Peptides against a protein of PDB entry 3VA4. Designs and how they scored, part 24

Target 1, 107 residues: chain A of PDB entry 3VA4
Amino acid sequence: EPIGQLRLFSGTHGPERDFPLYLGKNVVGRSPDCSVALPFPSISKQHAVIEISAWNKAPILQDCGSLNGTQIVKPPRVLPPGVSHRLRDQELILFADFPCQYHRLDV

## One batch from the design tools (peptide)

Design b1_p22_1_s2 (made by RFdiffusion4, then SolubleMPNN; from b1_p22_1, 10 letters changed)
Fold by OpenDDE base, seed 3:
Structure b1_p22_1_s2 (fold): chain B 107 residues (1-107), chain A 22 residues (1-22)
Amino acid sequence: as target 1 above (107 residues)
Amino acid sequence: MPEEVLSEEQLQAALERAQTLV
């Protein structure tokens, strides 16, 4: 069962999409084999990773050296590649120009 | 396909759009 969920907001690309997040590494990227596959030109093949070590621990987000970067929306900041960011519930994240929201599932 | 490179302006615009979701 999923531990969390990443919501891709609706936009010019289409309607919103929800991606389940599981224990371990959830790779965000343009490659179709990514856990969170975002098939858009501005997204790197392996853009970022959300690692969940336990159901009761905050996930860790890391940019994987993406071309267009990963940003935290509030407060605004660009994540340096490889630097761990502990995700808060309901946190807004920008992968390149695609806004997403992480939320913890009740499990 | 090749990855598109976004300008700083495009990234800033995306951030501003995202901030309306908070």
Scores: peptide ipSAE 0.802, ipTM 0.964, DockQ to the pose 0.972
Fold by OpenDDE base, seed 5:
Structure b1_p22_1_s2 (fold): chain B 107 residues (1-107), chain A 22 residues (1-22)
Amino acid sequence: as target 1 above (107 residues)
Amino acid sequence: MPEEVLSEEQLQAALERAQTLV
């Protein structure tokens, strides 16, 4: 049962896509094995990870040493590799040049 | 596919686009 969702906004790459997030590690990357598979050249094979330790705790986002980086949109900042960022509900994130939004599901 | 390297200008443009979604 998914407890969160990551939305990839529409763009030149195509329409909007929604990815379910589960307890544990949800890997974001270009590799097809990733929970959040973003098959685009600017995305690293293993780009970032969203870890959810419990249904009642905020997820933790970490960049995995990606080539083009991971950014928080508001306030704007680049996430240093391996540094934990606690996600807020409705938070906007940039993986390379692809904007996404996290939101908590009602379960 | 090989990984693409983005310029600082491309990354800045992406941030500005994302900020319009807030």
Scores: peptide ipSAE 0.800, ipTM 0.964, DockQ to the pose 0.967
Fold by OpenDDE base, seed 1:
Structure b1_p22_1_s2 (fold): chain B 107 residues (1-107), chain A 22 residues (1-22)
Amino acid sequence: as target 1 above (107 residues)
Amino acid sequence: MPEEVLSEEQLQAALERAQTLV
């Protein structure tokens, strides 16, 4: 069962999409086998990772050395590769130029 | 597909758009 959800907002690319997040590593990237597959040219094949542990259900976001980066929207900040960021519920994240929102699920 | 490199201006514009969602 998913512990969280990552929403990709609608845009010129199409409608919004929701991706379930599970315990362990949820890879965000352009590769089709990523847990959060974002098939867009500006997204790296392995762009970022959202890790959720059983002991701390608040996800940890890390950029994986992506080409166009990962940004926190509020307050604005570029995440250096490999640096852990603890996601807050309803937090907005930019993967390259694609805004997403993390949502914690009550399970 | 080849990866697209975004300019700083494009990234800043994306941030500003995202900030309207807050």
Scores: peptide ipSAE 0.796, ipTM 0.963, DockQ to the pose 0.972
Fold by OpenDDE base, seed 4:
Structure b1_p22_1_s2 (fold): chain B 107 residues (1-107), chain A 22 residues (1-22)
Amino acid sequence: as target 1 above (107 residues)
Amino acid sequence: MPEEVLSEEQLQAALERAQTLV
């Protein structure tokens, strides 16, 4: 069962979309094989990874050296490639120019 | 599809848009 959810906000690309997040590595990227597939030109094939461990369930976000980067919205900052960022519930993230929001599920 | 490269201005604009969601 999903431990979390990543919401892609609506925009010119289309309506809002929700992606389930599971234990282990959830890859965010343009590649259709990604757990969180964002089929947009500005997204790298393998853009970032959200890893959730069984012992704490707190997601760790890391940019995978994406071309257009990953940004934390509050407080605003670019996430350096490979640097671990523990996601907070309801946290807003920018993958390139696409804003998303992490939501921790009650499980 | 080829990957699109965004300018710093475009990335900054995206951040500003995202900040309105907070």
Scores: peptide ipSAE 0.797, ipTM 0.963, DockQ to the pose 0.967

Design b1_p22_1_s3 (made by RFdiffusion4, then SolubleMPNN; from b1_p22_1, 7 letters changed)
Fold by OpenDDE base, seed 3:
Structure b1_p22_1_s3 (fold): chain B 107 residues (1-107), chain A 22 residues (1-22)
Amino acid sequence: as target 1 above (107 residues)
Amino acid sequence: EPEVVLTPEQLEQALLEAQKLV
């Protein structure tokens, strides 16, 4: 069962989409085999990774050296490649120009 | 297949729009 969820907000690309997040590494990227597949030109094939080590631990987000970067929305900051960022529940993230929101599921 | 490079201005605008979602 999913431990968390990543919501891609609606936009010019289309309607909102929700992606389940599981224990282990959840890769965010343009490649279709990514756990969180964002098939958009501004997204790197392997853009970022959300690693969840346990259901009761905050997920770790890392940019994988993406071309357009990964940003935390509040407070605003660009994530340096490979640097761990502990995700907070309801946190807003920008993968390139696509805003997403992480939220923990009750499991 | 080819990745699109965003300008700093585009990224800044994306951030500003995302701020409205908070």
Scores: peptide ipSAE 0.812, ipTM 0.966, DockQ to the pose 0.988
Fold by OpenDDE base, seed 5:
Structure b1_p22_1_s3 (fold): chain B 107 residues (1-107), chain A 22 residues (1-22)
Amino acid sequence: as target 1 above (107 residues)
Amino acid sequence: EPEVVLTPEQLEQALLEAQKLV
């Protein structure tokens, strides 16, 4: 059962896509075996990771040393590689030039 | 297969567009 959701907004790349997030590590990247597969040239094969340790704890986002980086939209800032960031519900994130939104599910 | 490198200007523009979503 998914604990959260990551939404990729629609754009020139195509329509909106929703990815389920589970307990453990949810890898974001261009590689097809990633939990959150973003098959775009500006995304690193292993770009970032969203780790959920428990259903009642905020997920942790970390950039994995991606080429084009990971940014928090509000307040705007670049996440240093390997530094833990606790995700807030409805938080907007940029993986390279692709905006996404985290949503906590009611389970 | 090869990864594309974005310019600082491209990344800045992406942030500006994303800020319109909040």
Scores: peptide ipSAE 0.811, ipTM 0.966, DockQ to the pose 0.972
Fold by OpenDDE base, seed 1:
Structure b1_p22_1_s3 (fold): chain B 107 residues (1-107), chain A 22 residues (1-22)
Amino acid sequence: as target 1 above (107 residues)
Amino acid sequence: EPEVVLTPEQLEQALLEAQKLV
């Protein structure tokens, strides 16, 4: 069962979408085989990864050297490639120009 | 197929818009 959820906010691209996050690596990218598939031109085929361990269940976000980057919204900052960022519940993140929100599921 | 490169201005605007969601 999913440990978390990543919500893609609605926009000109379409309606809001929720993606389940599981233990292990959840790849975010434009490639259709990604766990979090964001089929948009500004998203890299393999943009970022959200890894969740069984030990703490708190996701670790890392940009995978994406072209347009990954940003933390509050406080604002660009994530350097490969640098680990521990996601907080309800945290807002930008994959390129697409805002998303992480939600920890109570399971 | 080809990835679109966003300008610094576009990325900045995206951040500003995202901050409205907080």
Scores: peptide ipSAE 0.807, ipTM 0.966, DockQ to the pose 0.972
Fold by OpenDDE base, seed 4:
Structure b1_p22_1_s3 (fold): chain B 107 residues (1-107), chain A 22 residues (1-22)
Amino acid sequence: as target 1 above (107 residues)
Amino acid sequence: EPEVVLTPEQLEQALLEAQKLV
């Protein structure tokens, strides 16, 4: 069962979409085989990774050296490649120019 | 299809728009 959820907000690209997050590595990227597939040209094939461990259900976000970067919205800052960022519930993240929100599920 | 490179201005604008969701 999913431990978290990543919501892609609606926009010019289309309606809102929700992606389940599981234990292990959840890759965010344009490649169709990514756990969180964002099929948009501004997204890198493998853009970022959200890792969730069994001993720590709080997800760790890392940018994978994406071309257009990953930004934390609150407080605003660019996430340097490879730097671990612990996601907070309801946190807003920008993958390139696409805003998303992390939601921790009660499991 | 090639990846599109966004300008600093485009990324700044994206952040500004995202901040409206907070």
Scores: peptide ipSAE 0.808, ipTM 0.966, DockQ to the pose 0.971

Design b1_p22_1_s4 (made by RFdiffusion4, then SolubleMPNN; from b1_p22_1, 9 letters changed)
Fold by OpenDDE base, seed 2:
Structure b1_p22_1_s4 (fold): chain B 107 residues (1-107), chain A 22 residues (1-22)
Amino acid sequence: as target 1 above (107 residues)
Amino acid sequence: MPEEVLSQEQLEAALREAQTLV
């Protein structure tokens, strides 16, 4: 059962998409086998990872050395590769030029 | 497919746009 959700906002690429997040590593990337598959040219095959170690702990976001980077929107910050960032509920994230939002699910 | 490289300006624009979602 998913513990969280990552929303990809609607845009020129198409409508909004929601991706379930589970315990363990949820890889964000262009590769189709990623948990959060973002099939867009500006996204690295393995762009970032959202790791959830427990249902009662904040997920950890790490950029995986992506080409176009990962940014936190508020407050604005570019995430250095491999640096852990604890996700807050409703936090907005930019994977390259694609805005997403993390949402903690009721479990 | 080759990965697209975004300019810093494009990334900054994306950030500004994302900030309107807050």
Scores: peptide ipSAE 0.798, ipTM 0.963, DockQ to the pose 0.977
Fold by OpenDDE base, seed 1:
Structure b1_p22_1_s4 (fold): chain B 107 residues (1-107), chain A 22 residues (1-22)
Amino acid sequence: as target 1 above (107 residues)
Amino acid sequence: MPEEVLSQEQLEAALREAQTLV
């Protein structure tokens, strides 16, 4: 069962999409086998990772050395590769130029 | 597909647009 959800907002690319997040590592990237597959040219094959542990259900976001980076929207900040960022519920994240929102699920 | 490189201006514009979602 998913513990969280990552929403990709609608845009010129198409409608919004929701991706379930599970315990362990949820890879965000352009590769089709990623947990959060974002098949767009500006997204790195292995762009970022959202890790959720059983002991701390608040996800940890890390950029994986992506080409176009990962940004926190509020307050604005570019995440250095490999640096952990604890996601807050309803937090907005930019993977390259694609805005997403993390939502914690009640389970 | 080849990866697209975004300019700093494009990234800043994306951030500005994303901030309207807050």
Scores: peptide ipSAE 0.790, ipTM 0.962, DockQ to the pose 0.972
Fold by OpenDDE base, seed 4:
Structure b1_p22_1_s4 (fold): chain B 107 residues (1-107), chain A 22 residues (1-22)
Amino acid sequence: as target 1 above (107 residues)
Amino acid sequence: MPEEVLSQEQLEAALREAQTLV
């Protein structure tokens, strides 16, 4: 059962897409093996990770040393590689130049 | 596919655009 959802906003790449997030590590990246697969040139094969623990359903986002980085939109800042960021519900994130939004599911 | 490198300007532009979603 998914604990959260990551929404990729629509754009020139195509329509909006929603990705379920589960307990454990949810890898965001261009690789098709990623839980959140973003098949775009500007996304690293393994770009970032959203980890959700059983004892704390609030996701922890970490950039995995991606080429084009990961940014928090509000307040605006670039996430240093490996630095933990606790995601807030409805938070907007930029993986390279692709905006996404985290949504906590009621479970 | 080869990974595309974005310029700082492109990344800043992306942030500005994303801020319109808030």
Scores: peptide ipSAE 0.794, ipTM 0.963, DockQ to the pose 0.967
Fold by OpenDDE base, seed 3:
Structure b1_p22_1_s4 (fold): chain B 107 residues (1-107), chain A 22 residues (1-22)
Amino acid sequence: as target 1 above (107 residues)
Amino acid sequence: MPEEVLSQEQLEAALREAQTLV
């Protein structure tokens, strides 16, 4: 069962999409084999990773050296590649120009 | 397909738009 969920907001690309997040590494990227596959030109093949070590621990987000970067929306900041960011519930994230929201599932 | 490079202005615009979601 999923531990969390990443929501891709609706936009010019289409409707909202929800991606389940599981224990371990959840790779965000343009490659179709990514856990969170975002098939958009501005997204790197392996853009970022959301690692969940336990159901009761905050996930860790790391940019994987993406071309267009990963940003935290509030407070606004660009994540340096490889630097761990502990995700808060309901946190808004920008992968390149695509806004997403992480939320913890009740499990 | 080749990855598109966004300008800083485009990224800043995306951030501004994302700010409206909070």
Scores: peptide ipSAE 0.797, ipTM 0.963, DockQ to the pose 0.960

Design b1_p22_2 (made by RFdiffusion4)
Fold by OpenDDE base, seed 4:
Structure b1_p22_2 (fold): chain B 107 residues (1-107), chain A 22 residues (1-22)
Amino acid sequence: as target 1 above (107 residues)
Amino acid sequence: PEVELTPEQLAAALRDAQLLAD
């Protein structure tokens, strides 16, 4: 059922966590009702959104004007708020100071 | 409450994350 997966790497916060990504908007944020809930102070309540459409299963990542920002790790760049970034499989993303990795599932 | 990171903290986070890309 999930189209993709977002992995939160292990760190001082705890062990690695995997979040399923579905068609539609997958909100990344500190709010517990987010699809990708990252309950950490440096994460905005609604930090970013990963949208996956039916016509194009390649996820589009957008920062939602988060306080600490969203960065693409390689090559490094800050994602301007509201600017669409097409995620590549295995791409590393920084939500504030939390590194995550997108994985496209074979479905 | 939400915590704002310093530029240094963000830079450090990026550097650490880049190690994962290797």
Scores: peptide ipSAE 0.811, ipTM 0.969, DockQ to the pose 0.993
Fold by OpenDDE base, seed 5:
Structure b1_p22_2 (fold): chain B 107 residues (1-107), chain A 22 residues (1-22)
Amino acid sequence: as target 1 above (107 residues)
Amino acid sequence: PEVELTPEQLAAALRDAQLLAD
């Protein structure tokens, strides 16, 4: 069962989408086999990874050396490739030019 | 194929995303 959720906000690309997050590595990218598949040209095939080691621990976000980068929205910060960022509940993230929001689920 | 965004495009995306934070 999912431990978290990543929401892609609606935009010119289309409506809102919700992606379940599970224990282990949840890869974000343009490739269709990614856990969080974002099929858009500005997204790298393997863009970033959200790793969840346990239900009671904060997920870790890392950029995978993407072309257009990964940013934390508040406060604004570009994530250096491979550097761990501990996600907070309700945190807003930019993958390239696509805004998303992480949500912790009660399970 | 993958598309590279300009600094202006990325700046605009950040501004729009910050509106969601309110």
Scores: peptide ipSAE 0.812, ipTM 0.969, DockQ to the pose 0.990
Fold by OpenDDE base, seed 1:
Structure b1_p22_2 (fold): chain B 107 residues (1-107), chain A 22 residues (1-22)
Amino acid sequence: as target 1 above (107 residues)
Amino acid sequence: PEVELTPEQLAAALRDAQLLAD
């Protein structure tokens, strides 16, 4: 079962969408094969990865060298490619120009 | 094809996202 979820906020692109996050690597990207598929031109085919280990449920976010980058919203920070960021519950993330929110599930 | 955003577009996106955090 999912350990968390990533919410894509509603916008001009369409309605809100929730993506389940599982143990292991959850790839965020424009490619349809991604666990978190964001089919938008500003998103790289493989944009970022959210990895969740069995040892702790706190996900690790890494940008995969995306064109438009990945940013933490508050406090604001651009994530350098390949550098690990431990996600906090309810944290807001920008993949390019698309705001998302991580939510930890109590399982 | 992938679209590259301008620094201004990225800055605007961040500002808008920060409003969501409030």
Scores: peptide ipSAE 0.807, ipTM 0.968, DockQ to the pose 0.993
Fold by OpenDDE base, seed 2:
Order: C-alpha cells, then structure tokens, then sequence
Structure b1_p22_2 (fold): chain B 107 residues (1-107), chain A 22 residues (1-22)
C-alpha cells in the first residue's frame, strides 16, 4: 500500500499524473523502470530518489547527480547531489523543469 | 538523448512553480 504520492502537475507535456510512493527507494527518472517514471528528455534516466524508511517518518529526497538538477520551490533551493532533504507534506519540488508535489497519504 | 536546460530555463521553471505555492 502506498505511503505517499507524488503529483506531476499538468503542462505542455500533458495532463496531471499521480505516482504512488512506497516504503523503500522510489526512483524518479526518465527510465521506464523507475517508480516515478517521467519520460521527458530533460529528466535524467535516474534523476532523484525519494526514500521512505517508515510510514511515520518524513521521506528523504536526494538528487542523483542529475543533469538539470532538483530544486525545492519554497523556499527556493537547489539540492546538491546526494544531500538528504526531508520532504514536508505538500512540498513542491522541481525535477528539472517539471513541478511536482509530495503528498502524504492517510493510511 | 537527454536535453540540458539553460540557467534561464531553470530559473523560469522555478518562477512558474512558485506560483503554484501561493
């Protein structure tokens, strides 16, 4: 059962998409085998990872050395590769030029 | 192949995303 959700906002790429997040590592990337598959050329094959170690702990976001980077929107901050960032509920994230939002699910 | 964005494109993306945070 999913512990969280990552929403990709609608845009020129198409409609909004919701990706379930599970315990463990949820890889964000262009590769189709990623948990959060973002099949766009500005996204690295393995762009970032959202790790959820427990249902009652904040997920950890790390950029995987992506080409175009990962940014926190509010307050604005570029995430250095490999540096852990604890996600807050409803947090807005930019993977390259694609805005997403993390949502903790009630389970 | 992977496309590299310019700093301007990334800055624009951030500005647009910040509108979603309001």
Amino acid sequence: as target 1 above (107 residues)
Amino acid sequence: PEVELTPEQLAAALRDAQLLAD
Scores: peptide ipSAE 0.816, ipTM 0.969, DockQ to the pose 0.993

Design b1_p22_2_s1 (made by RFdiffusion4, then SolubleMPNN; from b1_p22_2, 10 letters changed)
Fold by OpenDDE base, seed 5:
Structure b1_p22_2_s1 (fold): chain B 107 residues (1-107), chain A 22 residues (1-22)
Amino acid sequence: as target 1 above (107 residues)
Amino acid sequence: PEVVLSQEQLEKAMEEAQKLAE
């Protein structure tokens, strides 16, 4: 059962896509083996990770040393590689030039 | 292969993302 959801907004790349997030490490990247597979040239094979340790705890986002980086949208700032960021419900994140939104599911 | 984005491209992406936050 998914604990959260990551939404990739629609754009020139195509329509909106929703990815389920589970307990453990949810890898974001261009590699097809990633839990959140973003098959775009500007995304690193292993771009970032969203780790959920428990259903009642906020997920932790961490950039994995990606080429084009990860940014927090509000307030705007670059997330340094390896630095842990606790995700808030409805938070907007940029993986390279792709905006996404985290949503906590009721389980 | 992976492509490198310019700082201008990244800044534009942030500007568009800010609109989604409104």
Scores: peptide ipSAE 0.816, ipTM 0.969, DockQ to the pose 0.971
Fold by OpenDDE base, seed 2:
Structure b1_p22_2_s1 (fold): chain B 107 residues (1-107), chain A 22 residues (1-22)
Amino acid sequence: as target 1 above (107 residues)
Amino acid sequence: PEVVLSQEQLEKAMEEAQKLAE
């Protein structure tokens, strides 16, 4: 059962998409093997990772040395590769030029 | 192959994302 969701907002690429997040490592990337597959040219094959160690702990976001980077939207800043960022509910994230939002599910 | 975005493109993306935060 998913513990969270990552929403990809609608845009020129198409409609909104929701990706379930599970315990463990949820890889964000262009590769179809990623838990959060974002099949777009500006996304690295393995772009970032959202790790959830427990249902009652905030997920940890880390950029995996992506080409176009990962940014935290509020307050705005670039997330350095490998640096752990604790995700807040409803937090907005930019993977390259694609805005996403983390949502904690009631489970 | 992967596309490299310019700093301008990334800044534009951030601006648009911030609108979503409002």
Scores: peptide ipSAE 0.817, ipTM 0.969, DockQ to the pose 0.987
Fold by OpenDDE base, seed 1:
Structure b1_p22_2_s1 (fold): chain B 107 residues (1-107), chain A 22 residues (1-22)
Amino acid sequence: as target 1 above (107 residues)
Amino acid sequence: PEVVLSQEQLEKAMEEAQKLAE
C-alpha cells in the first residue's frame, strides 16, 4: 500500500492528479514508465526521484539532473542535482514549472 | 523534444507556487 501521495495541482495542463508513493524509489518524469508520470514537455524523462525507506517513512527527494530543475518552495531554492532533501508533510515542490504537494498517508 | 524554460518562467512558477503555500 502507498505510504505517501504526490499531488499535481490543476492548471492549464489539466485537472489535479494524485500519485501514490511506495517504499523504494518513485521516479518522477515525463516517461510513461515513471511512478509519477508527468507527460509535459518541460519535464525531463527521468526528472527526479522520491525515495522512501522502511526505516524512515519521510521521503527523500533528489533531482536527477533534470533540464529545468527541481525547486523547494518554502523557503524558495533550487535543489541541486543529486542533493537529498527530506520532504515534510504538506510540502510544496516544483518540478520545472509544475507545482506539486507531498502528503504523508497515515498508514 | 524537451522544452527549455527561461529563468523568468521558472521564477514566475516559483511565485505562483508560493501563493499556494500561503
Scores: peptide ipSAE 0.812, ipTM 0.968, DockQ to the pose 0.984
Fold by OpenDDE base, seed 4:
Structure b1_p22_2_s1 (fold): chain B 107 residues (1-107), chain A 22 residues (1-22)
Amino acid sequence: as target 1 above (107 residues)
Amino acid sequence: PEVVLSQEQLEKAMEEAQKLAE
Protein backbone atom coordinates (compact mmCIF):
# COMPACT_ATOMS: atom_id res chain seq x y z
CA GLU B 1 0.00 0.00 0.00
CA PRO B 2 1.11 3.58 -0.62
CA ILE B 3 2.72 5.54 2.19
CA GLY B 4 2.33 8.91 0.58
CA GLN B 5 0.85 10.72 -2.36
CA LEU B 6 2.11 13.34 -4.76
CA ARG B 7 -0.52 15.56 -6.30
CA LEU B 8 0.04 17.36 -9.59
CA PHE B 9 -2.17 20.44 -9.62
CA SER B 10 -4.45 21.12 -12.55
CA GLY B 11 -3.32 23.55 -15.20
CA THR B 12 -3.10 24.19 -18.91
CA HIS B 13 -1.73 20.66 -19.23
CA GLY B 14 -4.92 19.14 -17.90
CA PRO B 15 -6.70 18.06 -14.72
CA GLU B 16 -5.25 17.26 -11.33
CA ARG B 17 -3.50 13.91 -10.96
CA ASP B 18 -2.49 11.92 -7.88
CA PHE B 19 0.47 9.56 -7.75
CA PRO B 20 0.98 6.99 -4.99
CA LEU B 21 4.35 6.90 -3.25
CA TYR B 22 5.80 3.65 -1.92
CA LEU B 23 8.77 2.49 0.12
CA GLY B 24 11.99 2.85 -1.82
CA LYS B 25 12.75 5.23 -4.67
CA ASN B 26 9.91 6.99 -6.43
CA VAL B 27 11.37 8.60 -9.53
CA VAL B 28 9.78 11.78 -10.84
CA GLY B 29 10.32 12.34 -14.54
CA ARG B 30 9.10 12.56 -18.11
CA SER B 31 9.91 8.94 -18.87
CA PRO B 32 6.77 6.80 -18.87
CA ASP B 33 8.38 4.20 -16.61
CA CYS B 34 8.84 6.68 -13.77
CA SER B 35 6.80 6.13 -10.60
CA VAL B 36 5.63 9.70 -10.95
CA ALA B 37 5.40 10.16 -14.70
CA LEU B 38 5.06 13.78 -15.74
CA PRO B 39 4.94 13.62 -19.56
CA PHE B 40 5.84 17.25 -20.20
CA PRO B 41 8.72 18.64 -22.27
CA SER B 42 10.02 20.85 -19.43
CA ILE B 43 10.48 17.79 -17.18
CA SER B 44 13.69 15.77 -17.43
CA LYS B 45 13.38 12.07 -18.25
CA GLN B 46 14.61 11.42 -14.72
CA HIS B 47 14.03 14.70 -12.92
CA ALA B 48 14.03 13.94 -9.22
CA VAL B 49 13.61 11.14 -6.71
CA ILE B 50 11.48 10.82 -3.60
CA GLU B 51 12.89 8.12 -1.36
CA ILE B 52 10.98 6.61 1.53
CA SER B 53 12.66 4.19 3.93
CA ALA B 54 11.05 1.70 6.26
CA TRP B 55 12.68 3.24 9.34
CA ASN B 56 11.90 6.79 8.28
CA LYS B 57 8.59 7.28 6.54
CA ALA B 58 9.31 10.96 5.97
CA PRO B 59 10.23 11.18 2.27
CA ILE B 60 13.56 12.57 1.13
CA LEU B 61 13.50 14.58 -2.09
CA GLN B 62 16.54 15.01 -4.32
CA ASP B 63 16.88 16.66 -7.69
CA CYS B 64 18.69 14.38 -10.13
CA GLY B 65 20.46 17.14 -12.02
CA SER B 66 17.38 18.10 -13.97
CA LEU B 67 17.58 20.67 -16.72
CA ASN B 68 14.99 23.05 -15.31
CA GLY B 69 15.49 22.21 -11.66
CA THR B 70 13.43 21.56 -8.59
CA GLN B 71 12.26 24.26 -6.21
CA ILE B 72 10.87 24.29 -2.70
CA VAL B 73 7.93 26.67 -2.54
CA LYS B 74 7.86 27.66 1.12
CA PRO B 75 10.17 29.24 1.83
CA PRO B 76 11.01 29.71 -1.85
CA ARG B 77 14.36 28.36 -2.95
CA VAL B 78 16.06 26.21 -5.54
CA LEU B 79 16.96 22.71 -4.40
CA PRO B 80 20.53 22.11 -5.60
CA PRO B 81 21.14 18.81 -7.38
CA GLY B 82 21.77 15.92 -5.02
CA VAL B 83 20.86 17.88 -1.91
CA SER B 84 18.48 16.01 0.38
CA HIS B 85 15.27 17.69 1.40
CA ARG B 86 12.96 16.09 3.95
CA LEU B 87 9.41 16.50 2.72
CA ARG B 88 6.84 17.81 5.15
CA ASP B 89 3.20 16.85 4.94
CA GLN B 90 1.29 19.15 2.59
CA GLU B 91 4.54 20.60 1.25
CA LEU B 92 4.49 22.26 -2.16
CA ILE B 93 7.25 21.47 -4.65
CA LEU B 94 8.00 22.75 -8.14
CA PHE B 95 9.40 20.32 -10.70
CA ALA B 96 10.40 22.74 -13.45
CA ASP B 97 7.22 24.78 -13.89
CA PHE B 98 4.83 22.18 -12.49
CA PRO B 99 3.62 22.62 -8.91
CA CYS B 100 2.99 19.49 -6.87
CA GLN B 101 2.00 18.75 -3.30
CA TYR B 102 3.11 15.93 -1.05
CA HIS B 103 0.56 14.31 1.24
CA ARG B 104 1.44 11.76 3.89
CA LEU B 105 -1.11 8.97 4.15
CA ASP B 106 -2.30 7.55 7.46
CA VAL B 107 -1.04 3.98 7.38
CA PRO A 1 13.12 16.88 -26.98
CA GLU A 2 13.39 18.58 -23.61
CA VAL A 3 12.48 22.25 -23.35
CA VAL A 4 14.73 24.71 -21.54
CA LEU A 5 12.87 27.26 -19.46
CA SER A 6 14.10 30.79 -18.91
CA GLN A 7 14.71 32.21 -15.47
CA GLU A 8 11.70 34.40 -16.00
CA GLN A 9 9.52 31.37 -16.67
CA LEU A 10 10.83 29.64 -13.56
CA GLU A 11 10.27 32.72 -11.44
CA LYS A 12 6.74 33.03 -12.74
CA ALA A 13 6.13 29.39 -11.86
CA MET A 14 7.31 30.05 -8.32
CA GLU A 15 5.03 33.05 -8.00
CA GLU A 16 2.06 30.97 -9.07
CA ALA A 17 3.04 28.14 -6.73
CA GLN A 18 3.29 30.53 -3.80
CA LYS A 19 -0.31 31.51 -4.38
CA LEU A 20 -1.23 27.88 -3.76
CA ALA A 21 0.66 27.93 -0.47
CA GLU A 22 -1.27 30.94 0.80
Scores: peptide ipSAE 0.814, ipTM 0.968, DockQ to the pose 0.986

Design b1_p22_2_s2 (made by RFdiffusion4, then SolubleMPNN; from b1_p22_2, 9 letters changed)
Fold by OpenDDE base, seed 2:
Structure b1_p22_2_s2 (fold): chain B 107 residues (1-107), chain A 22 residues (1-22)
Amino acid sequence: as target 1 above (107 residues)
Amino acid sequence: PEVRLSEEELARALEEAQKLAE
């Protein structure tokens, strides 16, 4: 079962979408094979990765050297490629120009 | 193919996202 969830906010691209996050590596990218598939031109095929090592540990977000980058919204900053960022519950993230929000599921 | 966004577009996206954080 999913341990977390990544919400893609609604926008010009369409309605809101929720993606389940599981133990291991959850790849965010334009490729359809990604756990979090964001089929948009501004998203790299393999844009970033959210790794969850255990149910009781905060997920780790890393940009995979994406073209348009990954940004933390609050406080604002660009994530350097390969640098680990521990996700906080309810944290807002920008993958290129697409805002998303991480939510820890109560399981 | 992949599209590169301008710094202005990225900045605007961040600004809009920050509104969601309020």
Scores: peptide ipSAE 0.819, ipTM 0.969, DockQ to the pose 0.991
Fold by OpenDDE base, seed 4:
Structure b1_p22_2_s2 (fold): chain B 107 residues (1-107), chain A 22 residues (1-22)
Amino acid sequence: as target 1 above (107 residues)
Amino acid sequence: PEVRLSEEELARALEEAQKLAE
């Protein structure tokens, strides 16, 4: 059962996509085996990780030293690699040039 | 292969993303 959802907004790449987020590590990356697979050249194979703990269902986002980085949209800031960022519901994140939005599911 | 974006491209992406926040 998913605890959250990550939405990839529609764009030139195609339509909107929703990715379920589960307890544990949800890897965001270009690799097809990633929990959040973003098969785009600007995305690192393992770009970032969204970790959700049973003790704290608020996801922790960390950039994994990606090539093009991860940015918090509002307020805007680059997320330094390995620095934990607690995701807020409805928060907008940029993985490279791909905007996504986290949505907490009520489960 | 992975593509490196320019700072300008990243800045533009942020700008566009900020519009989504409105």
Scores: peptide ipSAE 0.813, ipTM 0.969, DockQ to the pose 0.992
Fold by OpenDDE base, seed 1:
Structure b1_p22_2_s2 (fold): chain B 107 residues (1-107), chain A 22 residues (1-22)
Amino acid sequence: as target 1 above (107 residues)
Amino acid sequence: PEVRLSEEELARALEEAQKLAE
């Protein structure tokens, strides 16, 4: 059962997409086998990871040393590789130039 | 192949994303 979802906003690339997030590691990247597969040239094959534990359903986001980086939108800042960021509900994130939003599900 | 974005492109992306936060 998904604990949350990551929404990729619509844009020139296409329509909006929602990706379910589960307990454990949810890898964000261009590789098709990623939990959150973003098949775009500006996204690294293994771009970032969103980890959700059973004890704390608040996800931890880490950039995996991506080429174009991961940014927190509000307030704006670049997330250094390997540094943990606790995601808040409705938080906006930039993976390279693709804006996404985390949504916590009621489960 | 992976594409490297310029600082200007990243800055523009952030600006657009900030509009979504409003």
Scores: peptide ipSAE 0.812, ipTM 0.969, DockQ to the pose 0.991
Fold by OpenDDE base, seed 5:
Structure b1_p22_2_s2 (fold): chain B 107 residues (1-107), chain A 22 residues (1-22)
Amino acid sequence: as target 1 above (107 residues)
Amino acid sequence: PEVRLSEEELARALEEAQKLAE
């Protein structure tokens, strides 16, 4: 059962998509075997990781040294590679030029 | 293959994403 959800907003690439997030490491990247697979040229094969250690703890987001980076939207800042960022519910994140939103599920 | 975006493209993406936060 998923603990959270990552939403990819609709855009020129296509319609909105929702990805389930589970306990452990949820890799975001262009590779098809990623938990959150974003098959777009601007996304690195292994772009970032969202780690959930427990159902009652905030997920941790880290950029994996991606080419185009990961940005926190509000307040705006570039996330340096390997630096831990605790995700807030409904938080907006940019993976390269793709905006996504994290949502905590009530389980 | 992977494509590198310009700083201008990334800045525009951030601007558009910020509109979603409002």
Scores: peptide ipSAE 0.817, ipTM 0.969, DockQ to the pose 0.990

